# Ledger of designs, part 71: peptides against a protein of PDB entry 2AZE

Target 1, 148 residues: chain A of PDB entry 2AZE
Amino acid sequence: AQECQNLEVERQRRLERIKQKQSQLQELILQQIAFKNLVQRNRHAEQQASRPPPPNSVIHLPFIIVNTSKKTVIDCSISNDKFEYLFNFDNTFEIHDDIEVLKRMGMACGLESGSCSAEDLKMARSLVPKALEPYVTEMAQGTVGGVF
Target 2, 101 residues: chain B of PDB entry 2AZE
Amino acid sequence: GRLEGLTQDLRQLQESEQQLDHLMNICTTQLRLLSEDTDSQRLAYVTCQDLRSIADPAEQMVMVIKAPPETQLQAVDSSENFQISLKSKQGPIDVFLCPEE

## One batch from the design tools (peptide; aimed at target 1 E94)

Design b1_p30_7_s3 (made by RFdiffusion4, then SolubleMPNN; from b1_p30_7, 14 letters changed)
Fold by OpenDDE base, seed 1:
Structure b1_p30_7_s3 (fold): chain B 148 residues (1-148), chain C 101 residues (1-101), chain A 30 residues (1-30)
Amino acid sequence: as target 1 above (148 residues)
Amino acid sequence: as target 2 above (101 residues)
Amino acid sequence: MTYLHSSDLAKNVGNYTFPLTKLNITVTTE
């Protein structure tokens, strides 16, 4: 009886771990697709312009975005060496990492929300190794986790 | 019996996890290759136009934070204060605004 | 679209650590 109970606990532990890894894999796939798609977009854009964009007009990854209403009052303290920043806001703010920005730009082809068109799905599949294509398909269909 | 059934389930879950780990290794390898490719990193950028599609500078103040690896960002949101703290260990932090136009 | 507010970040993350990078890419600002 005790042995069976221990195995049941272990079973649940493993199921939860698998679930967590599935989530991690999905995020990694989205990052890969987004990055490759971004690079592809910019490469084509630069080819068309026959030159890179002005340096002051682009933001290289990685980065963090913070936005708030223009009416928000911000108090900013900066250390002398610029190693430390402290921002105090009088209202709410939003934080977006670069991955989220790329997703909102559509660089993940809508895969993050399962709203891929046929063309989006084709693009997404083309940006991953062949071994990951089935998983991309499952993500688009919302059927991830059915195999495990 | 019950014990045999549970043992079999655990073996099957182990195989499933191994398959998952394999896929994760493939994915992390691809990400590593991207990080090591200089040309890809040169092209890994967004424009202010891209950022405007996320937060309109006409209505929102948009700050961009560039910091060395392992820089810590702490966000506090409470009824008493709204705060962001940045602490770098490897170099200076750059914060700049995206222009409205 | 949904946005990640400070409250959401505080609840789910609390602290964010910038990722390690292989290249030192500098953004030129005005």
Scores: peptide ipSAE 0.025, ipTM 0.841, DockQ to the pose 0.153
OpenDDE base, seeds 2, 3, 4, 5: peptide ipSAE 0.022, 0.024, 0.022, 0.021; ipTM 0.844, 0.845, 0.839, 0.840

Design b1_p30_7_s4 (made by RFdiffusion4, then SolubleMPNN; from b1_p30_7, 16 letters changed)
Fold by OpenDDE base, seed 4:
Structure b1_p30_7_s4 (fold): chain B 148 residues (1-148), chain C 101 residues (1-101), chain A 30 residues (1-30)
Amino acid sequence: as target 1 above (148 residues)
Amino acid sequence: as target 2 above (101 residues)
Amino acid sequence: MTYLKSSDLASLVGEYEEPLTKLKITVTTE
């Protein structure tokens, strides 16, 4: 009946919306884990060294990274107020935001790819509020969508 | 029947979405707390060693761009041209070079 | 032309410190 058809449309709409929210939540969780893990790592490192690292040796968030071959020629123009930059490369480049950098550093414990060891998962769980732990587990198992 | 099943599905989906919303709120709150924690911000950094794991400065030129929030980045990476354009609305952009050593 | 914004984390975290050494670049006036 038409009523059932309408409900089916609504069902699909809701499923899609849920999927989008799941993606958003997963990213937020990864950001949280990565950030907290980074902070924890650095705290421990500084404790071991009994001092913070030299100021010119670290890059504080937020940032983005652009890398290219050292052989790549880069022409850079900048506005006087430094509000606008233009980089021209003669070869390919890569761009990484800080979150991606953290992920590649393993700060998200491999959760981003569902490749967590038991210890990785334990770490990930420890870095989120209790309410988020089940979701972290689902992410690690790749079963986030299983409840729907 | 079909109608009953769909109705049940919708109720379940509504509950699931509400749960997601709740979790997202929790997560967002945590992120805000982190942003407000001075010690966390002080410790929120990567090292050159970290960057080497992403791109070895011995082989790669690594630029660090610090830009205000909402800065727009346009990138073109094609056979015709390779370009990055940055436009900030909230302040100056700083660009740094990672040392090779 | 499509623009990408800085990372969400960057937006949330906010202020930052200057790291490393500044890139030597050519300043152009427009």
Scores: peptide ipSAE 0.023, ipTM 0.838, DockQ to the pose 0.047
OpenDDE base, seeds 1, 2, 3, 5: peptide ipSAE 0.019, 0.021, 0.020, 0.020; ipTM 0.834, 0.836, 0.837, 0.839; seed 2 fails the geometry check

Design b1_p30_8 (made by RFdiffusion4)
Pose (drawn by RFdiffusion4):
Structure b1_p30_8 (pose): chain A 148 residues (1-148), chain B 101 residues (1-101), chain P 30 residues (1-30)
Amino acid sequence: as target 1 above (148 residues)
Amino acid sequence: as target 2 above (101 residues)
Amino acid sequence: STETYTGTLKSTLFATLEGLTLPLTLEFKP
């Protein structure tokens, strides 16, 4: 019984590591797909009607988005060297990642929620190495859990 | 008995984790190659029209923050106001708005 | 009462805020 207790806590410890690693693997696959999809969307757009986009109309990764109502008062304070910043808001605001932005743009082909058309899924499968194809299929069905 | 049952479980979980680590390894390698790729980095950008479909600078205000790696972001809910604090240990941070308003 | 949420940027290809759950939305308590 004593030894069984030790094996059970070890088992639960491993079950926790696997559960964390599965979520990490899924996020990494979505990033791999989203980044590759964004790059190819821009590579193609730069062909159509030549001349690369003007530098000010473009934002390179990595970045963070903050949005609030157009009315919301914001108070900005900056350190000399611009290493430190402080923003005060008199209303609700939202903070978004670039990966979250790319997902909402559909760059991950709806795979973030299994919302893939046949073409979306085909696109997602082709942007990932063959060894990761089964796991992409698991993500597309939502049958990722059960903890294998 | 139960001891063998738990030992067999630990073996299944050991093999499963080895497989997961392998796939994660392949996955992070793909991401590393993408970060080391100059042409991909040059093309890894979003337009102002992109940031619109997720929050357009017509009704809502959009702020872009670009801080070097390892910088800290603290968000605060005061008794009366909201705040975002950014502290970068190395390198300056950049902040700007979107053109359409 | 004050509540604080902290994230550390672990950026590579993407801006990943370690220890902070996103999207972060803060609202006034009713």

